Peptides against a protein of PDB entry 3MAZ. Designs and how they scored, part 87

Target 1, 99 residues: chain A of PDB entry 3MAZ
Amino acid sequence: VLNPMPACFYTVSRKEATEMLQKNPSLGNMILRPGSDSRNYSITIRQEIDIPRIKHYKVMSVGQNYTIELEKPVTLPNLFSVIDYFVKETRGNLRPFIC
Target 2, 99 residues: chain A of PDB entry 3MAZ as posed
Amino acid sequence: VLNPMPACFYTVSRKEATEMLQKNPSLGNMILRPGSDSRNYSITIRQEIDIPRIKHYKVMSVGQNYTIELEKPVTLPNLFSVIDYFVKETRGNLRPFIA

## One batch from the design tools (peptide; made by RFdiffusion4, then SolubleMPNN)

Design b2_p25_5_s1
Fold by OpenDDE base, seed 2:
Parts: C-alpha cells; sequence; structure tokens
Structure b2_p25_5_s1 (fold): chain B 99 residues (1-99), chain A 25 residues (1-25)
C-alpha cells in the first residue's frame, strides 16, 4: 500500500513530463515524478517568464524527510510540503499540474 | 543517472536566480 501522493505526481519519464507541461500549460506548470532511484523524485517545471524554460530538480528521500537538491538544500517532512515550497517560494508563479 | 546529476547541478544555480526574479516581481 502506497501513501497518498500530491495531485501533481505522475508516473512519467522526464520526456513525458516535459511534453505534458508543453501540451497543456493552462493546467499548471509543475509536476512531480519518479526519480532515477526508487525512493527519489524529480520535479519538472515549465516557466515562461521571458522565454519558455524547462527545468528539472531532484528531490531526495532522506530518512522520513525529503531534500530538494538546491545550492542551499531544503529539507521538508513530506512531498506535499515539497510542492508547497515551490509554490510559496515563487509566490504562486509555479502551480501544480492538475489534469 | 549521471546525466540527471549533471543537469541538476546546472539547474540548481538557475533555480536560485529564477526564484529571486519571481520574488522581486
Amino acid sequence: as target 1 above (99 residues)
Amino acid sequence: SEEEEEEKKELKEELIELFDSWKDA
């Protein structure tokens, strides 16, 4: 049995995630997906501040927490908090992709 | 994967810059 996952979580590849965001930008610009390792994840975003940009970030499972791999790592208690962090940090500029 | 790690390192810096821009908007 798997614990509940954020609504923007999809079992898709990096390529598929990119295509999803490009195809339906009105549904959101951020998705959470499986990482290269079993308990790790990746976040893919598509931002159009100046020009369309696709970015990918790693979220590492560490113990019972998750660490966003940034220059200054951010550790949070669950994936919901990870999504919340991206939304709040960008003041709503990033929105979970919900289809 | 190694390719994933390489992109992650480059994107770390880009994310910081982008977030700063978003915060200032």
Scores: peptide ipSAE 0.035, ipTM 0.606, DockQ to the pose 0.038; fails the geometry check
Fold by OpenDDE base, seed 3:
Structure b2_p25_5_s1 (fold): chain B 99 residues (1-99), chain A 25 residues (1-25)
Amino acid sequence: as target 1 above (99 residues)
Amino acid sequence: SEEEEEEKKELKEELIELFDSWKDA
């Protein structure tokens, strides 16, 4: 069974993701993209509280799960859960970029 | 690496605190 990717997944580079978020902030502020490695991914977010801030998080494929590289790593069963984690842990501040 | 933040921080703490601080300012 092959599950689809989250709606905010785009096959774009770090630079392109940043540009997408900056160009259309109303469409969301979080993008999932391919990482430097084949089975890894990265999350790019844009926050504009005081000033625009772009941050990137590494999502590592570990076995059948995924681990968000934070000070205290968080392991989740799939990429949908990864996106959900970013949304709920920020109380909705982060929203998937839907183009 | 260039694919992630240079310094790892807890997602919830960083973003929520910044948001709350902004609202309370």
Scores: peptide ipSAE 0.029, ipTM 0.552, DockQ to the pose 0.060; fails the geometry check
Fold by OpenDDE base, seed 4:
Structure b2_p25_5_s1 (fold): chain B 99 residues (1-99), chain A 25 residues (1-25)
Amino acid sequence: as target 1 above (99 residues)
Amino acid sequence: SEEEEEEKKELKEELIELFDSWKDA
């Protein structure tokens, strides 16, 4: 039994995620994707304020929770909460990529 | 490289820096 994944989750590589965000920025600017390890994930974002900027963040599976690798790590209970954090922390600037 | 961002600043701080760069342009 698999739990549902956030709508912005795609089984794509770093490169593919970047291309997706570049091709259709109107669909969102944040993608959740598999990390280097099976239980880890990465968040790819594309900001277009002055010039296009791509950034990637590690989301590490720790026990039953997930830790966003930041200067001050943030631990959350599930991937939905991780996406919510990115949206809220940026006051809606980041939006999940939906296609 | 497949390495994730090395500078792991808070998202809010990074967003502020982006806006600052835009203002200074």
Scores: peptide ipSAE 0.217, ipTM 0.719, DockQ to the pose 0.061
Fold by OpenDDE base, seed 5:
Structure b2_p25_5_s1 (fold): chain B 99 residues (1-99), chain A 25 residues (1-25)
Amino acid sequence: as target 1 above (99 residues)
Amino acid sequence: SEEEEEEKKELKEELIELFDSWKDA
């Protein structure tokens, strides 16, 4: 019934996501996880530009699409596109966490 | 909560700035 999810999707909490990214940085620095509400999601990233920084972003399901909650919202057709957007917009700085 | 939303708003703005920076690099 449910379409395949991106490889970096994990049914984990904010805390668990943070621990995953901190424990194995070499596996990637971005995960997709369930949001507080059904059908909504959150992106957790771990940046190491200067010091390790954990940040979370909201991805809302809108109809059949998904909107990244930003000052200038970005709406995409599916979660794969959402992940792709994060990767491309950072020119590869963000990479899906693959365990 | 309102505090949570305010924090997320700051993160959103940071993301926009970071994306622009990385894209232009």
Scores: peptide ipSAE 0.140, ipTM 0.669, DockQ to the pose 0.039

Design b2_p25_5_s2
Fold by OpenDDE base, seed 2:
Structure b2_p25_5_s2 (fold): chain B 99 residues (1-99), chain A 25 residues (1-25)
Amino acid sequence: as target 1 above (99 residues)
Amino acid sequence: MEEEEEEKKREEEELKELFDSWKDA
């Protein structure tokens, strides 16, 4: 059993996440999912600036925080903040996928 | 309207650069 998770968290694989985003783009374009390692996660996004592109980012559990594995790592206190980061950085372009 | 379109275009380009800077895992 997991503690409360962001609404865009789904226990899906990389492939499933991709399919979800492609099938229902109107529901959002960002999904949080389990990573390959326990307590680690991955963010899958589908951006459509020019052409649709799927990307994945690692969210590593580090101590009591989480670090988004970007060129310049971003450490945040919880997964909700991780989602918020992506929304804010993209000025709303990225929106959590909500079924 | 032209100024707004220019602004939107600029924002889109900046966003594109941001996405490009994020390495895919």
Scores: peptide ipSAE 0.563, ipTM 0.850, DockQ to the pose 0.881
Fold by OpenDDE base, seed 4:
Structure b2_p25_5_s2 (fold): chain B 99 residues (1-99), chain A 25 residues (1-25)
Amino acid sequence: as target 1 above (99 residues)
Amino acid sequence: MEEEEEEKKREEEELKELFDSWKDA
């Protein structure tokens, strides 16, 4: 059993996450899901600045922290902080998907 | 208002650039 996870965490595949976001955009546009490897995760977002666009980011476990795999990596202490980063960085545009 | 529209447009453009800077995995 995992420790408390962010509310937008779902044990779904990349495809399922995409479908969830597309079917219910009013519930949010960001999902945290299991990565292909143990202890790693992925973030799936659906942005609608111009046209709807799905993107995915890797969140890798590094020691006791997590690193968002961006060109300029961002290391954070926990998954809640990872979600918070995306929300804050986008000034609220990204919102955790809550069903 | 015009000023508000311009500000929102700038914010949207900045956000677009941010998203574009995040490479897709």
Scores: peptide ipSAE 0.571, ipTM 0.854, DockQ to the pose 0.860
Fold by OpenDDE base, seed 3:
Structure b2_p25_5_s2 (fold): chain B 99 residues (1-99), chain A 25 residues (1-25)
Amino acid sequence: as target 1 above (99 residues)
Amino acid sequence: MEEEEEEKKREEEELKELFDSWKDA
């Protein structure tokens, strides 16, 4: 069984996620979506520090935890913690996209 | 005011460095 998912999780493709973030930036700039494999996910963000830029990060399911594929990998207990990590690390710059 | 602007700039630069350090899939 699959536990509840974060509010910013959408069953969309990489392209769709990009379009969602570009069309409604006021609703947030971070989306969690299905990865290429069944139990893996991807994070799509749209940052606007200087100019709008789309980035994607892999979130791999490892045992009962999840590892964000960054330069320095970060392992967390659940997907809610993954979202929280991105929000806290960027001091609120990244915000979950809520329709 | 000026000190606050400098602080804001430093924070943005730190954030930029953070984003640059993340692996883009």
Scores: peptide ipSAE 0.573, ipTM 0.855, DockQ to the pose 0.806
Fold by OpenDDE base, seed 5:
Structure b2_p25_5_s2 (fold): chain B 99 residues (1-99), chain A 25 residues (1-25)
Amino acid sequence: as target 1 above (99 residues)
Amino acid sequence: MEEEEEEKKREEEELKELFDSWKDA
């Protein structure tokens, strides 16, 4: 059994994640989902500052931490911190998808 | 109000630049 995961974590595919965000934008615009490899994850966001755009970011398991594969990589201690980073860095623009 | 709108616009532009700097996977 897995330890507690962030509320926006869903065992969905890239395509399904996109559909979820598009169908209910009022519930949030960011989800965490399983990556292709074990212990790795992906973040899917739907940003619409100009026009709606779907983006995906890799969250790689590195030792006991996780590294968000951004142009300037960010390493954090757990997945909760990963979600917090996206919320904080975007000053609340990104919000976890909660259904 | 005008200053507030301009501030909002600047914040959105900065946010847009942030997103554009993040590589898509």
Scores: peptide ipSAE 0.560, ipTM 0.850, DockQ to the pose 0.820

Design b2_p25_5_s3
Fold by OpenDDE base, seed 2:
Formats: C-alpha cells, structure tokens, sequence
Structure b2_p25_5_s3 (fold): chain B 99 residues (1-99), chain A 25 residues (1-25)
C-alpha cells in the first residue's frame, strides 16, 4: 500500500507503460511508474509532435523531495508536482494518462 | 489564419527543441 499517488501512476513496467500509451493515446500521454529501486520512479511519455516518440525519465527520491533527471535537473517536493512540472513545461502537450 | 499557422509552427518547433533537450533515461 502506497500513500496517495498521482492519478497517472500505475504499477507497470516500462514495456507495459509504452503499450498503454500506444493503445489509448486519447487518455493521455504521460505515465508515472515504479523505478528500478525503491522510492524511485520513472516517467514514460509518448509525444507525437512530429513523429511518435517514447521517452523515459528517472525521478529520483532525494530526501523528502524528488529530482527529475533532465539535462538540467529539477527538484520538486512531491510526485504531484513532478506531474505538474511536465504538464506546465510542455504547455499542456503532455497530459497525465487517466483511465 | 496565416499568422495563427505561423504561431502554431513556432510553438511546435519550440516543443521539439524542448523534448530534444530532455535525454531519454
């Protein structure tokens, strides 16, 4: 049992996340999932601005915060903020996968 | 309409650049 998680969080593998996004693009294009280690997560996105692209990003638990491993790392207070960051940064292009 | 099309194109290009800057993990 986990504490409240973002609506787009699913206990799925990288492969499953990819399949979910590909099969139901109308439901969103961003999934938060368990990472390789405890308390770490991964974000899987499927954007199709030009061509369909699947990308994965690590979200590392650091202290009581989370750091998104990007070219320029971003540290946020919680996973909800992580999702919000991706939505805002992409001006709404990325939307949490809700089903 | 042409101006809107240009805006959309520019926005699209910006997003592409943004995603390219975010390396796959």
Amino acid sequence: as target 1 above (99 residues)
Amino acid sequence: EEEEEEKERKEKEELIKLFESMKDA
Scores: peptide ipSAE 0.188, ipTM 0.689, DockQ to the pose 0.869
Fold by OpenDDE base, seed 5:
Structure b2_p25_5_s3 (fold): chain B 99 residues (1-99), chain A 25 residues (1-25)
Amino acid sequence: as target 1 above (99 residues)
Amino acid sequence: EEEEEEKERKEKEELIKLFESMKDA
């Protein structure tokens, strides 16, 4: 049994995540999803500052922590912190997708 | 009001720069 996951975590594919964000943008613009046959995860976002853009980021499980694959990688203790990082770094522009 | 609009525009530009600096997977 998997421990509690962030509210925006869904067992969906890259394609499904994209469709979810496009269909209901008012519910949020960030989804956490499982990696392909691995313990890693991926973050899918739909930013719309200028024009709609779908982006995906790898969240690698490293030991007991998680590393977000960014220009300058960020390592955090858990997935909740990963979500919090994206929210805070963008000053709330990114919001967890809640349905 | 114009001052507030200017602050909003600058904030938008800063966010765009932030996202552009994030590597896509």
Scores: peptide ipSAE 0.200, ipTM 0.694, DockQ to the pose 0.819
Fold by OpenDDE base, seed 4:
Structure b2_p25_5_s3 (fold): chain B 99 residues (1-99), chain A 25 residues (1-25)
Amino acid sequence: as target 1 above (99 residues)
Amino acid sequence: EEEEEEKERKEKEELIKLFESMKDA
């Protein structure tokens, strides 16, 4: 059994995540999903500041931490912190998708 | 008010720049 995961974690594909966010934007705009490898994850977001935009970010498992693959990589202790990072950096613009 | 509208506009611009800085993977 997996340890507690963020509420916005879903075992869905890139395509499914995109559809989820597009169909119910009121439920949130950020999803955490499995990556290509078992210990890696991906973040899919749907921002709608000007026009709707879907973006994906790789979250690599490194040791006991996680590194968000950004131009300036950010390393955090757990997946909850990863979600918090996106919420904080966008001042609440990004919200975990809760269906 | 105009001041609030300006603040909102600037906030949106900052967010847009932030998202653009985050390369899509």
Scores: peptide ipSAE 0.201, ipTM 0.700, DockQ to the pose 0.874
Fold by OpenDDE base, seed 3:
Structure b2_p25_5_s3 (fold): chain B 99 residues (1-99), chain A 25 residues (1-25)
Amino acid sequence: as target 1 above (99 residues)
Amino acid sequence: EEEEEEKERKEKEELIKLFESMKDA
């Protein structure tokens, strides 16, 4: 049985993710997408606090966990926790893109 | 309304600082 993926996961490129977020900002501002390797992922966000900013973060598969490559790396047990981390840390400013 | 505006400004500033601390990869 395969584990489900977060609702904001899309098999899109960095460019496509950016375009999705720009086209429909009301649907959310955070996308999880495949990384270069099958077990790695990337998070693309679009924040617009002052000016629109697109940022990308690597989510590296480490054993059974995932590490978000930040200035201070954060390791979490699953991809759902990764999404939750971004939502909680930004106090809801970041929301998963759902279309 | 003024109190709310102050809170919103503070929240905005804090979020900006937070995002700046999150380095793009």
Scores: peptide ipSAE 0.195, ipTM 0.693, DockQ to the pose 0.837

Design b2_p25_5_s4
Fold by OpenDDE base, seed 5:
Structure b2_p25_5_s4 (fold): chain B 99 residues (1-99), chain A 25 residues (1-25)
Amino acid sequence: as target 1 above (99 residues)
Amino acid sequence: DEEARRRAEEEREELLKLFDSIKDA
């Protein structure tokens, strides 16, 4: 049993996450999901400023922390902080998908 | 309201810059 996860975490594939975001955009545009391997994760977003764009970001488990794979990597203490970072960094444009 | 449109466009542009700062991996 996993420790508490962010509300936008779903055990879905990349494809499923994409479909979820496309079908119900009013519920949010950001999903946290398992990565291809063990304790790593991915963030899938549906950006819709111009046209809908699906993007994926790696969240690597490193020790007890998590590193978001960015040009300038950001290390955070937990997945809640990771979600918060994406929300804050985009000034609220990214919102966790809650169904 | 031209001022409102201008501000909206500026906000949009800034938001796009923010998204571009996030690396798609």
Scores: peptide ipSAE 0.213, ipTM 0.710, DockQ to the pose 0.678
Fold by OpenDDE base, seed 2:
Structure b2_p25_5_s4 (fold): chain B 99 residues (1-99), chain A 25 residues (1-25)
Amino acid sequence: as target 1 above (99 residues)
Amino acid sequence: DEEARRRAEEEREELLKLFDSIKDA
């Protein structure tokens, strides 16, 4: 059985994630989803600081850790930490999508 | 409050810079 996943994890496609965030922005603006046929994941966000912007970030499974593909890559021990990182770095602007 | 508005705008600008620095994939 799969280990516990963050509450904002959904087995959805890039398109579905985008639609979820657009449809119910009050529920959050960040979704964790499976990567392409792999042990990797993707983060889809919808920020509205100026105009609505959808972005997707790659979260690569590296050994027992995860690396967020950023300008300066960040490696974290689990997916919960990945979510926490996005929340903290954006000072709460990003919030996990909870439905 | 003008000072508060200035601080809020600075925070907004810094946040935008952060998002722009994150590579889209």
Scores: peptide ipSAE 0.294, ipTM 0.765, DockQ to the pose 0.893
Fold by OpenDDE base, seed 3:
Structure b2_p25_5_s4 (fold): chain B 99 residues (1-99), chain A 25 residues (1-25)
Amino acid sequence: as target 1 above (99 residues)
Amino acid sequence: DEEARRRAEEEREELLKLFDSIKDA
């Protein structure tokens, strides 16, 4: 079964993701991108409350699930849930980058 | 309004704390 990817997924590097978020902040502030290995991903965010702050998070494929590498790791069933987690956890401050 | 400003500030502070609690990888 072929499953779609979240709309904020882009095949870009860490640097490219950062530049995308900086150039068009009105389109969102969160990008999902490929990690170093297949089936692993990274999340790049740009929050701008006081000053712009870029962060990157590992999203590791673990079995049929995904684990967000945080201080307290969170395991979720799919990448859509990963994006949803970041949106809800930040009370909507993080929004998927859509262009 | 003053009350609205206060609420906005409280939300701002909570968001800052939230982002600081998210580990950067």
Scores: peptide ipSAE 0.290, ipTM 0.761, DockQ to the pose 0.838; fails the geometry check
Fold by OpenDDE base, seed 4:
Structure b2_p25_5_s4 (fold): chain B 99 residues (1-99), chain A 25 residues (1-25)
Amino acid sequence: as target 1 above (99 residues)
Amino acid sequence: DEEARRRAEEEREELLKLFDSIKDA
């Protein structure tokens, strides 16, 4: 049994996540999905500051925490905090995709 | 007004820098 997951978590591939964000941008622009390895995840975003841009980031499970693979990695206690980080750091520019 | 425009532009630039600084996987 999995612990509760963020609302923007979907068991989709990189390609599917991209399509979801492109087809329904009004529903949000950030998806959490399974990574290539068990217990790891990926974040797919679609930002539209200038032109639509799709990016993917690794969220690595490390012990009981999660590390976002950034220039300077950020470690957080759970996946909810990971989503919150992206929302707050972008001042609300990123919003969880809810369908 | 010009002040509001300036602030909006600064915010835009800051966001662009943020997104560009995030390592893509």
Scores: peptide ipSAE 0.340, ipTM 0.787, DockQ to the pose 0.857

Design b2_p25_6_s1
Fold by OpenDDE base, seed 2:
Parts: C-alpha cells; structure tokens; sequence
Structure b2_p25_6_s1 (fold): chain B 99 residues (1-99), chain A 25 residues (1-25)
C-alpha cells in the first residue's frame, strides 16, 4: 500500500516530535509534521554529532511544490522528495523516524 | 572551455557543501 505521506510523517506537535526522537533515537532522527498553517509542514531532526541537538525546518507549500526554508531555499515536487533531500544532503546522517 | 567547466563544477560543489552545512547541526 502506497502511503499518501512519507513514512516519517506524524500528526504531532513540535514538542511531541522532539520527545519521540529523544526517546527512540534508534528508530530514526527525522520527523515530518504539520506546520502552523494548512498545507505547510515542519521537519524536526535530532542529530548526535558532539551532543544531541534538535533543529526544526519549515517546509512551505508553494503551488504544487514544497520549499524547504534554508539559507538557500530548496524547492521540491513532493514531500517524499523533501525527505529524500534531507537524507541525501546529509549523506545518510538523517534517517526517517519509523516506529 | 574545460577551465570554465571545472570552475562551474567547483562552484556547484561549494553550493552543495553550503547546503549540507546548513542542514547539519
């Protein structure tokens, strides 16, 4: 069955996402969640480089695409591509949280 | 021009690196 949303998408708040990542780091370190507005999303990540760090990114719906709000914004055709971008760009450091 | 191409590739690599750094904490 093909999911309409990425596997790491959860209808959780920023706080809940943070807790999920902190409690079960072995399941992944990246969550996609609803944003503040309809059709907008947020990515919450938890990286453990030197110390555990939480960071949030805005993923804005722009037309039929999605733009990751970075210093240099990245626009992608769908949320699956957004997840893929985070995985590839970090060379696998980020992995979708799958519970 | 080969030199021009190499320079463009270098610039693209730099941009990619900058994006990577922006994602990493």
Amino acid sequence: as target 1 above (99 residues)
Amino acid sequence: DEEELLKKLEEEEKKEEERRKALLL
Scores: peptide ipSAE 0.041, ipTM 0.518, DockQ to the pose 0.587
Fold by OpenDDE base, seed 1:
Structure b2_p25_6_s1 (fold): chain B 99 residues (1-99), chain A 25 residues (1-25)
Amino acid sequence: as target 1 above (99 residues)
Amino acid sequence: DEEELLKKLEEEEKKEEERRKALLL
């Protein structure tokens, strides 16, 4: 049976997500978490290109799809596709945090 | 035709590159 949520989804706060990524960078650098309000989500990442940097992205539920809040928004059919998008667009730089 | 397709592909690549830049820190 398919899981309803991606493996990198955790019911954690922004702060907790940041701490998780900082504590165990070898486990991945991307977490999906509940949004502050309503049926939305957020992506927290920790990239280490030059120095460690934390960023947060809003993933808004729009109808039956999800929109990543970027300068030019990207709409995808499900949260698995959202995670896949982050991985592919960064050519593997971002990897889901698997604890 | 091919020319139109190439134009569309170039536009899509540009959009993709812009999106990639937005994700990378």
Scores: peptide ipSAE 0.044, ipTM 0.525, DockQ to the pose 0.495
Fold by OpenDDE base, seed 5:
Structure b2_p25_6_s1 (fold): chain B 99 residues (1-99), chain A 25 residues (1-25)
Amino acid sequence: as target 1 above (99 residues)
Amino acid sequence: DEEELLKKLEEEEKKEEERRKALLL
């Protein structure tokens, strides 16, 4: 029995995630996706401040927790907390992509 | 010590702001 995943999780590639965010920016600007070939994940975002910019973040599975690969890494207990962190830290600038 | 507590709060706010900017840029 598997636990549910965050609503913005999609089994898509880096390229597909980018295309999704570009095509429908009104639906959100943040996607959680599987890592290349591991238990890890990636976050893809599309921010439009001056020009559209795509960024990718590594979310590494470490024991029973997850670490967001930042200059100063952030460790959280689950993927829901990871999404929450991105939303809250940016004060809503990042929003989960919901389609 | 109230003054020390306020200083710690300011430091945490600065740290949070730097993290926010790192995500946005």
Scores: peptide ipSAE 0.056, ipTM 0.527, DockQ to the pose 0.621
Fold by OpenDDE base, seed 3:
Structure b2_p25_6_s1 (fold): chain B 99 residues (1-99), chain A 25 residues (1-25)
Amino acid sequence: as target 1 above (99 residues)
Amino acid sequence: DEEELLKKLEEEEKKEEERRKALLL
């Protein structure tokens, strides 16, 4: 069985991703989605600490790697590592959306 | 120096915490 993309990858728009996360928060709070007609991607997250907060992160394809656009960018070797980074960095606060 | 190392580790932990906050907030 091949798994070429992370389980939380969906071919959805920014708006659709937001709606998915809002509708079923128990299934996770992080979605990976395609960028605008390119090899780039975006991560949409929904935090609910005090109030629901939606954030979007650009994941730029750079050579064979991927760079998460942050104030201090993070470069990782693959999209699985990107998802892992978000999970580990937040100590499990972020979880991939699995429906 | 062990004390210096401990200080560095503490600083790195703080930096990581701030990074985590930046991601969550």
Scores: peptide ipSAE 0.036, ipTM 0.500, DockQ to the pose 0.724; fails the geometry check

Design b2_p25_6_s2
Fold by OpenDDE base, seed 2:
Structure b2_p25_6_s2 (fold): chain B 99 residues (1-99), chain A 25 residues (1-25)
Amino acid sequence: as target 1 above (99 residues)
Amino acid sequence: DEEELRRKKEKEEKEEEERRRRLLL
């Protein structure tokens, strides 16, 4: 059974993800996308606190889990949990981009 | 020790706040 991908997953490049978030900020500010290699992913966010800020995170597949590459890495059991982590840690500032 | 528990919670809260800051900054 293919675990369904999160709704904010798109098969887009880093550039395309940035453009999507910039063009349609009302649809959300967080995209999950394929990484450069294999089973790795990246998250692109666009936050606007004072100014628009784009950031990219690496999400590394490690065994059956996923590790968000941060100064203190966070390991989670699935990509849904990864999305949930970004939502919770930002107290809802980050929202999955839904077309 | 209640004071040790308080210090551990305060440290954990600070580390959580720093993580949130790193996501937002």
Scores: peptide ipSAE 0.272, ipTM 0.707, DockQ to the pose 0.651
Fold by OpenDDE base, seed 1:
Structure b2_p25_6_s2 (fold): chain B 99 residues (1-99), chain A 25 residues (1-25)
Amino acid sequence: as target 1 above (99 residues)
Amino acid sequence: DEEELRRKKEKEEKEEEERRRRLLL
């Protein structure tokens, strides 16, 4: 049984997440999704600066915490904090996809 | 000195934060 998940969490593949973000960019540009065959997750983003740019990040479950796989990893206590980190670090450029 | 060490740490932290932002953007 999963605890409450962030509103931008969807049980979708990498491809489906990309398609969702492309179809309705006004609803947000960030999706949280399951990792492959584990308690890990991935973040898919679609930024529009000059042209649309898709990126994917790994979010590793480590004990009761989550680590965002970056050059210098960032560990946070829950998935809500992970989403908040992406929003705050980009000063609101990234927004959770809400459909 | 302690002040120089503090300034160096703050600079390094700022550069790291900017790098993280660039990775997300």
Scores: peptide ipSAE 0.260, ipTM 0.696, DockQ to the pose 0.437
Fold by OpenDDE base, seed 3:
Structure b2_p25_6_s2 (fold): chain B 99 residues (1-99), chain A 25 residues (1-25)
Amino acid sequence: as target 1 above (99 residues)
Amino acid sequence: DEEELRRKKEKEEKEEEERRRRLLL
């Protein structure tokens, strides 16, 4: 049984993710996407403080867990927990992009 | 003392949490 992916997961490039977030900011500001490696992912976010600011985070597969590449890395058991981390740590500033 | 060590740990944990939030924003 394949576990469903988070609702903000899209099989899009870095460029396409940026364009999606720019085009429809009301739908959310966070996308999960495939990384360069098959088992790795990236998070793309868009902040709107004075000017639009795009950031990308690496989410590395480490065994059965996932590590968010931060100054102090955070390891979580699944991709749902990764999305939840971004929502909770930003106190809801980051919202999953749902189209 | 044990109480000063606790206060230092709680402060460090709070500063770390605030740093993590700043990285995500």
Scores: peptide ipSAE 0.262, ipTM 0.691, DockQ to the pose 0.413
Fold by OpenDDE base, seed 5:
Structure b2_p25_6_s2 (fold): chain B 99 residues (1-99), chain A 25 residues (1-25)
Amino acid sequence: as target 1 above (99 residues)
Amino acid sequence: DEEELRRKKEKEEKEEEERRRRLLL
């Protein structure tokens, strides 16, 4: 049993997450998913600024916190804060995928 | 002076925020 996870968390592969976002863009453009064989996670996004663009971010578990691998890494206390960061930093351009 | 230091800090914080947004977009 997993502890409470963000609503945009799905136990899907990188490929499946991409397909979900492409198929139903109206439901959101951001998915949280498991990393490969670890406590790490990944964020998959589908931007539509000019053309559809898929990006993936690594979210590394570091102790009890999570670090988003960016040019300047951002460390946050939980996965809810990670999702909130992506929403706030993009001023709502990114929205959690809810199906 | 203290005002110049404040202005430099605010500018740097803004440029960092803009950079973070560019990375996400």
Scores: peptide ipSAE 0.261, ipTM 0.695, DockQ to the pose 0.479

